# Peptides against a protein of PDB entry 7UQJ, part 45

Target 1, 160 residues: chain A of PDB entry 7UQJ
Amino acid sequence: PELYQNFNITPPRGVLFHGPPGTGKTLMARALAASCSSDERKITFFMRKGADILSKWVGEAERQLRLLFEEAKKHQPSIIFFDEIDGLAPVRSSKQEQIHASIVSTLLALMDGMDNRGQVIVIGATNRPDAVDPALRRPGRFDREFYFPLPDVKARFKIL

## One batch from the design tools (peptide; made by RFdiffusion4, then SolubleMPNN)

Design b1_p10_8_s3 (from b1_p10_8, 7 letters changed)
Fold by OpenDDE base, seed 1:
Structure b1_p10_8_s3 (fold): chain B 160 residues (1-160), chain C 160 residues (1-160), chain D 160 residues (1-160), chain A 10 residues (1-10)
Amino acid sequence: as target 1 above (160 residues)
Amino acid sequence: as target 1 above (160 residues)
Amino acid sequence: as target 1 above (160 residues)
Amino acid sequence: KQPLYNKNVP
């Protein structure tokens, strides 16, 4: 909320960080969490990896997502960071459609159920935005996208 | 080589970047590749993800590793970056031992076969150094380790 | 501005990223620029290296700084990233004081002249915060500082 | 309960 309210921008319920591997997506999400935590107001940072949620039983993955969002709501202000979200919510066109569809549907419902005034920001990071279900990229979900370009080779010579 | 030769430090054949997710391991590897690329001397950066190599047939995964090291040798100076190397070389104690053992043995042989004077640096990144086969952490392999701490919450408050 | 206004935090006119070389300062600045660029609102990222500005004639360096800030103001929201700002704004105690003093005074005036509501963020990165003129570290200038620690010393011994 | 990801290494 507060990060976006000052821009008079309705806080996106979700932000998609996308770009090539090692462009600092996860680091930025952690930096955002850190920079928003004043001594007076600590932001709780929840991190999940898409593949780690997918490795659980179908019904347990859904339950874990629900519990994550409930816990994030309980510990407001909070950031939920999904690293490798393409591993959690692959495009519905793969032959394992039914299991993925259930997790995606649960995540969609949880994102849709977030109060716009809720102090819960969802950040998804992916190297493959095209592998993320387009339903998650719609308004009210991951409706803001941040491209993390490979820092252009010409510009990097100045970091060390 | 030159990055290490100037320090009179024998180039490590392998460097293990380890630390919590989103501590900038992959990013540091890319930053190193960029900073070592002068206009005169571009470093070739090869990136592979452990899980992506494991998803191939056993013989194909081995072949892909061999080809990767050959290509890296052909394009010296080069960095081979294994992201999530714990996914490629899990500890030999899990029941899927035979498939993993073959990939690990191939990686061991490839790392052992790198000439110390070779302009090929291998960087492995992991969130779980304890999940990496200890054989990879021995001298002449990933014998150097970098802990990427969570950037202390106090320090990040000033970015946003 | 808006990133900071949501916290009821007066937007720092400048943020100083400091820490050893290769700690991801420039990368974080680029990631911030990327993470504030939505499809609707792209942030313009201006990058300058301190030494590159200083290598020009004194009057041209000042003019280049003025032009940079004017261009950043024209392309709001924008980030001005000074990499190696210690090269631009050395501590006034070095024998080349007069040339550096003029550039520093110009940068001070430009930072002081930024409207607090202006959508221009200035990020300075340095490996040597003690080499930066203390006048730049005062409130309303680079009043926020980020330490990018060396990934713990035990870890770094393995890259080099 | 079907495992979500059969790590069926093909």
Scores: peptide ipSAE 0.008, ipTM 0.357, DockQ to the pose 0.135
Fold by OpenDDE base, seed 2:
Structure b1_p10_8_s3 (fold): chain B 160 residues (1-160), chain C 160 residues (1-160), chain D 160 residues (1-160), chain A 10 residues (1-10)
Amino acid sequence: as target 1 above (160 residues)
Amino acid sequence: as target 1 above (160 residues)
Amino acid sequence: as target 1 above (160 residues)
Amino acid sequence: KQPLYNKNVP
């Protein structure tokens, strides 16, 4: 919100963070949530792992996604962070494909159903952007992508 | 490559990083990839989680491993990092045992099939080295092991 | 042990670390293990993920929990760290509910069965404290809770 | 209701 409002840009509904694992995608998503949070305007940060969505029963995953988006809408301004969103990607197997396609379809519908005036930002993080359904990367969905490069060796030795 | 070339040692095909979680195994693997990368010689870093390999259908996991090794060979010099490789360990259940045994067998065959002249290093990371199939720890596979001790308290308070 | 002995407090059997992901719960649990470890008194640190416990077959997960607690008791002083313990939370599905309820029941029994003189501390970490069964949060179990707040933006930019 | 990922597929 503020980060995008301060730049006179329409906040994208969805941002895809992609890059090698441990490049700080999850950390950056939380840093963005904290930087957008002032004492006057706390951003509610929701986090879900793609694998945790898939570990639910068929139809329950879709219900949980809907509830998450409703709760995020209720607690605006909010960020929904999907870590490992490629975990929602269809696995090329007939029965799981249909289930994954249904969950992806639900997520698409939820992102499309967000009012442009909503203060809900969706951040997806993945190590495999090519495993994310191209339908999620269309305008009005995850239409901005941020690449997280590997930190240089000097940066890594400072973290160790 | 360079790290081992500079030491006049034959690069091991496989290195096992083991130690408590968050001892920096994944970070070190990436630091090694970056330290071996110069502007003239970029090392391609491939990363897979053991759990992500298992989340694929029977036969598809094996195909994806083969494709990964082919891609790593195509993009030499390269590092293949398997995070949580103990996730490929056989779960003691008849049907899953056969699947896991097949995936492990495929990984063994891929590591054995690497030409000694290949600039592909495989790094496996685990918190449970004893859960890794002993066949993977034989010469020409994960034949070097690096223990990642817990950093001292002073090191941890610098990261917090 | 020493941290609690030095404060003349009975070490809680269980401590729940909760807070947003990557707030350092796992790092802190390991820091505590290292701070309690002297050259004269090494604390054995056991770590399990909730998801790894659930990935085991019905009955095998319970057996592995029992073995873990026996091993922790054998290697006193020890810490058992359950990362993502909310992964043991019942998913609202009849067949998985019964399995999860059985695993939770086994964990409850193991925590209740620890002698008060045992030098075994159990740390559970979760991003969803409300998803953890309230029975685990009763006295003699996870009866102490530590909230891990999001680090401020300045702290995050130092980690990046 | 089929589990999405039956880790317990016998």
Scores: peptide ipSAE 0.017, ipTM 0.168, DockQ to the pose 0.198; fails the geometry check
Fold by OpenDDE base, seed 3:
Structure b1_p10_8_s3 (fold): chain B 160 residues (1-160), chain C 160 residues (1-160), chain D 160 residues (1-160), chain A 10 residues (1-10)
Amino acid sequence: as target 1 above (160 residues)
Amino acid sequence: as target 1 above (160 residues)
Amino acid sequence: as target 1 above (160 residues)
Amino acid sequence: KQPLYNKNVP
């Protein structure tokens, strides 16, 4: 939020962190939340796993997403972090189509319904950006992407 | 392996990484693998999720664990990293007892069957160390535990 | 120390972790300490912040550094982790010259006074490697460097 | 099982 205000950049509604598993995507999201927090302005950090939303809330996943976004808006400035977002919003062409399509549609609508003035950032983490529905990767949604490389093996070889 | 060989320390067969989600447990495991690797001596890194072994290998989970440990032994020096190990080896007191008990028993046997001279390290990561079967936390198994605290907020405020 | 002995590498007296804040530098240092520890051989981990040494120990910073290195030597194997080392050892060309120059000189002398066989590792973490005095980055001091990438700094500036 | 609302206020 304030970092975006300082850069005169319209805060992207969503950011996609992608890279191999264990490259620090979740750690980075937490670090961003911590760094954007001040003593005067605490950022509320919401974390969910894509697969957990599907598995724990079969039939309630859409409602839980709506509640999550409402809660995030109520507690702004806030970050919503979806770990393994490919588990929540798989590509529509994948055979598990109907349930996933409704969840994706709900997530799209929730992201589109966020005001540009809102202090809510959505971060999605995935190991497979190509498994994320392309509709989520369009402007006004997860419109910015960050690659998390494996820790440079060569750099560590120099120290250890 | 070599870290422990240099310290004249019997390599612990297993290490438990525990702490809140997104505290870099998986990143650390990869970093350890990378750090222990050299150009002359590459460490093979095997990564599995506890819940994935249960869900993807229904009825084959024990066999898949055996194969994983055999493959790790074949490709030593190696690290086996179990992400969300509480998903693979929940406390026996949880009502999903029979399938989990067999998997836990297999994992116990595999860890006990590792030679102290072996170049195989097993790392388990969990957000809930108390949800891991206590039998796995005994000497000769996951006998070492590392707490991953949340990134010190105050520290990051000064850095960012 | 012994990690380096296994790699037939002269243990670097120091390692510089550099990269944007919240990239897991401190986490990595703690986990290295943890991974190098065994039940038989615990590594003592000393953590200090560069700015804290300056602010908390005004006029005593040099003495506190000496005491820290003596304590680390007494409790070897040990890791000394300086978080925000650019706060302790700024480039001499920065206007806060005299007090910083004396602290840098003391740190240089302490690192140079470490035996290559000593089991003390010094890790410095910074977000600004170019703000660290180049004398600290020479062989026998912080001679090895690890970059902790953010997702593209430019892209983070666009998102944060 | 209630999601541990880790209100990890960082």
Scores: peptide ipSAE 0.007, ipTM 0.359, DockQ to the pose 0.063; fails the geometry check

Design b1_p10_8_s3 (from b1_p10_8, 7 letters changed)
Fold by OpenDDE base, seed 4:
Structure b1_p10_8_s3 (fold): chain B 160 residues (1-160), chain C 160 residues (1-160), chain D 160 residues (1-160), chain A 10 residues (1-10)
Amino acid sequence: as target 1 above (160 residues)
Amino acid sequence: as target 1 above (160 residues)
Amino acid sequence: as target 1 above (160 residues)
Amino acid sequence: KQPLYNKNVP
């Protein structure tokens, strides 16, 4: 939140972290959640996995999303981190997708309903940005994307 | 490999990374894989998620585990990283557990069958070490455990 | 680099990662270095430890710093990560500190000499931000600070 | 109940 305030940038409603698995997307999201909280201003970090939300009944998945966004708004400044967001909002491909379509629609509505004045940032992490519904990658949603590449072998050795 | 050679320590067959989600377990496993790979000696890093292996038919899940360990042995020095290993080897609680029990038994056998001379390290990551079958946490398996605690929320947001 | 470009943000000359040892500062710095490198645009990651630079003759330490910044500029976009930067740039306290003062002065000059158009980011990590020369924490140097709070002590010891 | 790690980060 404060980072975007300092830059006079309309806080992006959503940030997509994408890149190969184990590139530190989840770590970075939590790192981001951490570093934006000052002693005076605690940021509330909400984490969900896409697949964990999908495993519920459609109506319960939607309810859980709504509750998540409501809680995030209530505890603002807040970050909602969706790990494996491609699990929650996969690309619409086949007839079985009414369930996925409803959850995606709910997530879209929740992201669109976030007033830009809200100190709620949504971070989605995926290993497959192309597997995320393009509707989520539009302006006003996950409108910023960050690629998390594999650390090059030379970069890794210097970690020790 | 070299890390264990330097310590005259019999390379642990398995290392359990446990701690809250997004504490960097996966990133650390990749960092370790990378840091052990010199320009002369590339370490092969195999990553699997526990849930992704479980979603297969029992026989196919076992086959995939066997293939994974065979490939790791073939491409040694190697690291097998099981992300969310509690998903693969949950604690035995209910009647539906024959499936989980077979996969756990296969993983146990594969870890026990790794000759100490093999340059294959297994890293399991979990958010819930108590949800991992205690049989996996015994000597000769995941006999070393590393807690990854929550980074405090102040740390990370300033990175964005 | 790309992270700052995408935000139309003047790249901070320096970012200070501070927090207790083993909180993932080094890990995060490398994750950032990695995440900013796309397939098309590899970021060069330079890592040095403060103490390793100090262990050299003063003139050689200064030369090594200059060479490091030159190489980083040559290989831009680049990240220079100083692990344990408090080792390189301790607070000026006692008579023996002429040596440290020269190295600090060199680092200050190198950070000040980085044109904002340079795609070179300096990340300093310390366990003791109060042990870092306040001159390094001024605008145009390590002007952004990120606190990395303690992971529980149990976590660290088993990774070592 | 998935633990809402609502850590109010100070």
Scores: peptide ipSAE 0.000, ipTM 0.324, DockQ to the pose 0.058; fails the geometry check

Design b1_p10_8_s4 (from b1_p10_8, 7 letters changed)
Fold by OpenDDE base, seed 2:
Structure b1_p10_8_s4 (fold): chain B 160 residues (1-160), chain C 160 residues (1-160), chain D 160 residues (1-160), chain A 10 residues (1-10)
Amino acid sequence: as target 1 above (160 residues)
Amino acid sequence: as target 1 above (160 residues)
Amino acid sequence: as target 1 above (160 residues)
Amino acid sequence: RIPLYVKNVP
């Protein structure tokens, strides 16, 4: 919001951090939350794992997503960080596919329902951007993507 | 080995990184792999997620762990990084409990079977150290633990 | 030192983390301190900002640097992290230049005075490596440098 | 072949 309001950029409702595991996606999301927090304006950082959303009973996951977005709106400016958002991707079993499709549909609706003026940023992180439902990667959702490359082997060498 | 040979420390065969999500555990493991790599001596960094070990068919997970340790030994000096190693913890279902117990038993045997002079370091990362089987945390396995605290709110403010 | 003694590497007395703001330099330094700390061997992590060193009265900054290095030596193994070490760089005013030159001279002397066997690592972080006095970047001081790249400029543009 | 992880589908 202000980060984006200050940039005269239509605030993307969602940002996808993608790249190999351990490239600092979660760390960057926390650093962004910290950097956007001033003494006057603390950003509330909500974090959920895709797997933890799925570990709940059917229908409870959707309810918990709704509650998360409501809480994020209540505590705006806020960042919702979904770590391993590819964990919401359908698994090969038809029953799991239906459950995942329901959760993804709920997340889509919540992202679409965010007011453009809302001070809620959603960050998804994944190691497998191709495993994220293409519907989540459309404009007004996770329409911005950040590749976190492996730290170049040369950059590694220099810490020593 | 050399990291630990150089430390005159009996090389713990395993190190447990634990702390809240997004405290940089995986990034640190990569930075360590990178740091321990010289132009003359590249450390091969192997990474697996606990969940990805479980996503395989029964018996295939154990085979893949054995192959991973063999490949790590072949490409020593090497680091095996298990991200979310608590994902190998038993789930409450008896069938999953037996499957998890088999995988954990295989990992225990592989860690115990590492030669003390071998240039293979195992790093486990978790957000829930108490969810990691206590057998993995015994001497000669993940006998060293590193807490990754949340960057203190005051420290966040000071990066800006 | 032991980290470096163990690597048959002449322990760099200092490491310079450089790269754009928010690339995780401070977070990496904290994670390094945490990762180098075992239950048997806790690394004491000292953090100072370049600006906070300068915010003290003339002559007090030099005294505080000496005290910091003495305390770090007393609590070894230790890491001294200077965040925003470019804040010790001379500002265009001649009076500030003399004050900064005195502080930098004190830091140089402290880094040069570290025994090669001492278990004190110094990490400097900056967004402006070219603003860091070249004398600090010489062998036996901050002789190792790490670039923290911006997540690809395209990536940054897409969070915005 | 038994899938290792049956997510608790009720």
Scores: peptide ipSAE 0.016, ipTM 0.320, DockQ to the pose 0.122
Fold by OpenDDE base, seed 1:
Structure b1_p10_8_s4 (fold): chain B 160 residues (1-160), chain C 160 residues (1-160), chain D 160 residues (1-160), chain A 10 residues (1-10)
Amino acid sequence: as target 1 above (160 residues)
Amino acid sequence: as target 1 above (160 residues)
Amino acid sequence: as target 1 above (160 residues)
Amino acid sequence: RIPLYVKNVP
């Protein structure tokens, strides 16, 4: 919460956490959720894995996304965390285009439909930002991107 | 390696990291690798995802595991990190038994074949420890277990 | 940034990250810094290790702290990250009291002197929160504290 | 010095 207020930075609706596997993307999202909850104001944290949504029938995957966003809206303030979002919204140029296009289009519409003042933040985590549909990386969607570098081996050796 | 040596703790051959998704299992493994590396003694970090090994032909998956352990032995001190190890070594009682049994048996043999004095640590990470074959959790394999709790939401709220 | 704006939470001047070694404190600080940078508004991340400041002459350590805070103020928005802050600001009751007291008093004055609207966040990381001077943990300083637990060993005994 | 790159995709 506080880091963003001091900088007078308007909250993006969507934040993309990207970086090599095991750089703490999901931990950071949980950590942000925990840090923003108080005893007076608990943040509801919704977590979905991209592949787990994709494994459902196309129409059911879309329905599950809609229900997720509705539930997040009902339980404001909330965070929707998509782990492995590259598994949910692959680049449209892959041969399985039709099934993916429907899910991506639904996610795009849901992100576009979020009120700017909504207390719902969407965090996507990926190891492969280039495998995420570029349409999700446009302004008003995942318009802010956080790189999680490998803990640089050199920086740690000065710390032990 | 050094973390365990400094504490006079014999390095486990296998360590299972388990806990809910996004509790920092993979981050901890990388952090351990980075913390045990010195300018004099760099640890080689090998990472594989369970599902990515399973997607190969049965004989190729086994060959890839053998090659991984050989390469890790060649590049000592090393960490082999299996992310989502439940995807590699599911419980033997699932209907796809034959394909999984061969991969699991190979992993068992490779873990059993690691010399106790080998500077190779195997870390398995899973969100579902109950979905991992119990044979992998026996002494001499993944015999040490680290639970990664959800960052306790309550402890962080005192911080904001 | 955004999570804090949506919740109308005023940013702490100082945040203490504490927990065992390798629990991701430094990674979290870097990831927070990354998370608050945009293409329009890059956050400057200053990192210092407590022991590295203490290893200099007392008067030079104080000067280095002053220069660090001045540089952070000049490069707003900024994060000052003190890794191993227990090395910089030990509890006043330790036999090396006089040298440490001067550095601690300087850090206290610098933290107290930060304008509440200043776009400078101070993050201290320690493995030993009890070794940090309690005066630094008072309101207006490191008044917010994040515990980074070890993956609690106790929770795993329910899985075997 | 690892530059903390937040890329806003324009």
Scores: peptide ipSAE 0.000, ipTM 0.355, DockQ to the pose 0.078
Fold by OpenDDE base, seed 3:
Structure b1_p10_8_s4 (fold): chain B 160 residues (1-160), chain C 160 residues (1-160), chain D 160 residues (1-160), chain A 10 residues (1-10)
Amino acid sequence: as target 1 above (160 residues)
Amino acid sequence: as target 1 above (160 residues)
Amino acid sequence: as target 1 above (160 residues)
Amino acid sequence: RIPLYVKNVP
């Protein structure tokens, strides 16, 4: 017992990929899904931009999120990849609180409602981890964060 | 023949994750374990800090290492993750040689004693790869090293 | 429907790992292959340096490339890892165009000739992504790029 | 770009 933490690694409910644009966040999510997909075990990869779920109509955005999670659950094992997740669940700014609060709350509820037995991995990609609502970064949600650094701009400029 | 090295990639006996603190070494180990865990094939993830195996009693630390490897073998496929492995097997410094030499020797023997057919992957994480005994970094042990760079601090500060 | 892009992630035909030397490109390719290898599904990992395929004889280099892809197809699921792929398929420089053009053309044809049903992943590692022929970086080839940043040299020097 | 970097968010 005390010698080790045995993690039956339930696939993390949520992983946050964060780093500057063009750092390959989307590409890693796809590569992970590809590497975990075998002929015997196809992983269904759901890709959506946060801003594309964020319709003009907040109520429709919530419905679309619910449908996305239902489809992902139906097609498990699955990966839900949110590109630009900061567009879906921005940090609550005083000036736009009401519009984003419901979508964030829906996403929180959907991530919390994923039973540990679900083979649904949620990957959020952002260029601005500090622009993602801290509630999404809590345990059981996007509790795991991957940083995608830029090339050392100097190393890139020395290669260029 | 000579055209390619065909690696039937026997899971590497040991992988050294090295890089500054907060570069996500532990989280990568967990993500690898999670991505390789299916419902059909649960990977048992054993996590221990090097310093936590290093009890006040060197002889007990050796016994704990043996037990950890036995448990990992019993629960294969498994990942043994040593966080802060430099705390377990520091470079032999003249001033503390005797205390660490036995633990390092035990870890070396345990890694060498893993038959190629074992589905036990050992991951050591360190902030100081140069503080890890070179004997652990030889072929058949931590023969594979992953560097975990910091985000370009400037890029991180521009995102903050 | 319009809510998500469902990618049955056909394993990408080609992935370009790029970043400075010692950033773990080769090791990531091996780790990916190891993580995707199960007892039930062994992945054959073919490793070759670009410069080692580039024999003194351009015609022999082309034959060797063909043989490598044939062997990889025969032993699928497989990963072909080209270390230093910029040595195999450098950007067409006016001074050496004829020697590299045929090898690049052969590699292009081999990557294009991989049917989508093939379980052959090609990984190219380079320190100089800008030195890789742009034709290799097009969709259906090395269409996916992974950057491996240096440690902040300052952070490395502070740890050393 | 394979992020080799995962940080646990507490």
Scores: peptide ipSAE 0.000, ipTM 0.184, DockQ to the pose 0.077; fails the geometry check

Design b1_p10_8_s4 (from b1_p10_8, 7 letters changed)
Fold by OpenDDE base, seed 4:
Structure b1_p10_8_s4 (fold): chain B 160 residues (1-160), chain C 160 residues (1-160), chain D 160 residues (1-160), chain A 10 residues (1-10)
Amino acid sequence: as target 1 above (160 residues)
Amino acid sequence: as target 1 above (160 residues)
Amino acid sequence: as target 1 above (160 residues)
Amino acid sequence: RIPLYVKNVP
């Protein structure tokens, strides 16, 4: 979070956590959410799983996304964490093109519609960044990517 | 590993990590796998997601479970980590009874068939222990449960 | 990192990760470093161990610290991670006063000499925050502290 | 294991 201030970089609307499974992406997102809230300024943390949103009817998935972003805006400062975002916005190349395209389009519109002044950060976590629609990885969306490497074997032993 | 030797405690065949999402269950399982592996004795870590196994044909899901346990036994000492085990072995009460019942039955049989002499530990992670089939939570299966509490909201706010 | 931008919080010059060993401090620091680097903007991550710097001649330890901060500034945006910072900057009260005092003084001067405009973040990790010189924990230095709790001791002992 | 709290040093 703090590094972005120093860079005069427009606060990313979205941050992509990627890396091998169990590298602590979800834990990091929660810790970041937790860390960003002070006693005076509680950050509202919204967590959704990509697959859980996708499993609903297309119109209901879109509605759930819209409601999520509205709630996040209402309860700002807020973090929206999409766990397994590749499940919500997979690469369009599969024959289920229309359903995924609509949800992706809605998510894109919601991320684009977040005024930079909004105290809403979107964090997406994926094990496969290449499985996320490239449109989400463009500037003004998930424009920052965070690689969670496997802890090196030596680092693992010291973490224990 | 060493702790089980000292306590003459039959190594638990299964350990259930439960608690709210993003409490670090998966990270802990990986950390445990990493901790238990020395330079001399690498522990093989098998990770599967409950929903990913369930999404296959019933016979293929069973086959994948059998293969997983065989591979784990072959590569012992091993840890099998089921992330979102509630997705693999949900409570039998839903209308999809037969499919889930077969997979649960297979998992039960595989856990029961692990001779106590096998250096294979099964770790299940769930956000909803009550959504896991109670048969899996019995002695000789996931007989040890670990609650991963939410970091206190105050503690969360202090991480920032 | 990013949340500091949104809060108009002066970027901390230093962040102290503290908590019991194996709580993932080093993992978090690496994840944060990896996380802050995008494809377009790689963050340079410098890792040093406190004890490894201290084991050198006093003048060489100071020189190594100066070089580290110079390199970090040269390669900004940068993160300097001191693992086991209590090994580098122990509380001055121990009879080895002069050697530790010089290194601590150098580190203090280097942290104070980092203009807030420098895109260099210092992360210190310790298992013993009370073993770190209080001068390092003052505003403009390690002015933010992050506690990494043990997973519940009961949970740890039952996993073992 | 992620830090549960940050204490701002006043």
Scores: peptide ipSAE 0.000, ipTM 0.296, DockQ to the pose 0.053; fails the geometry check

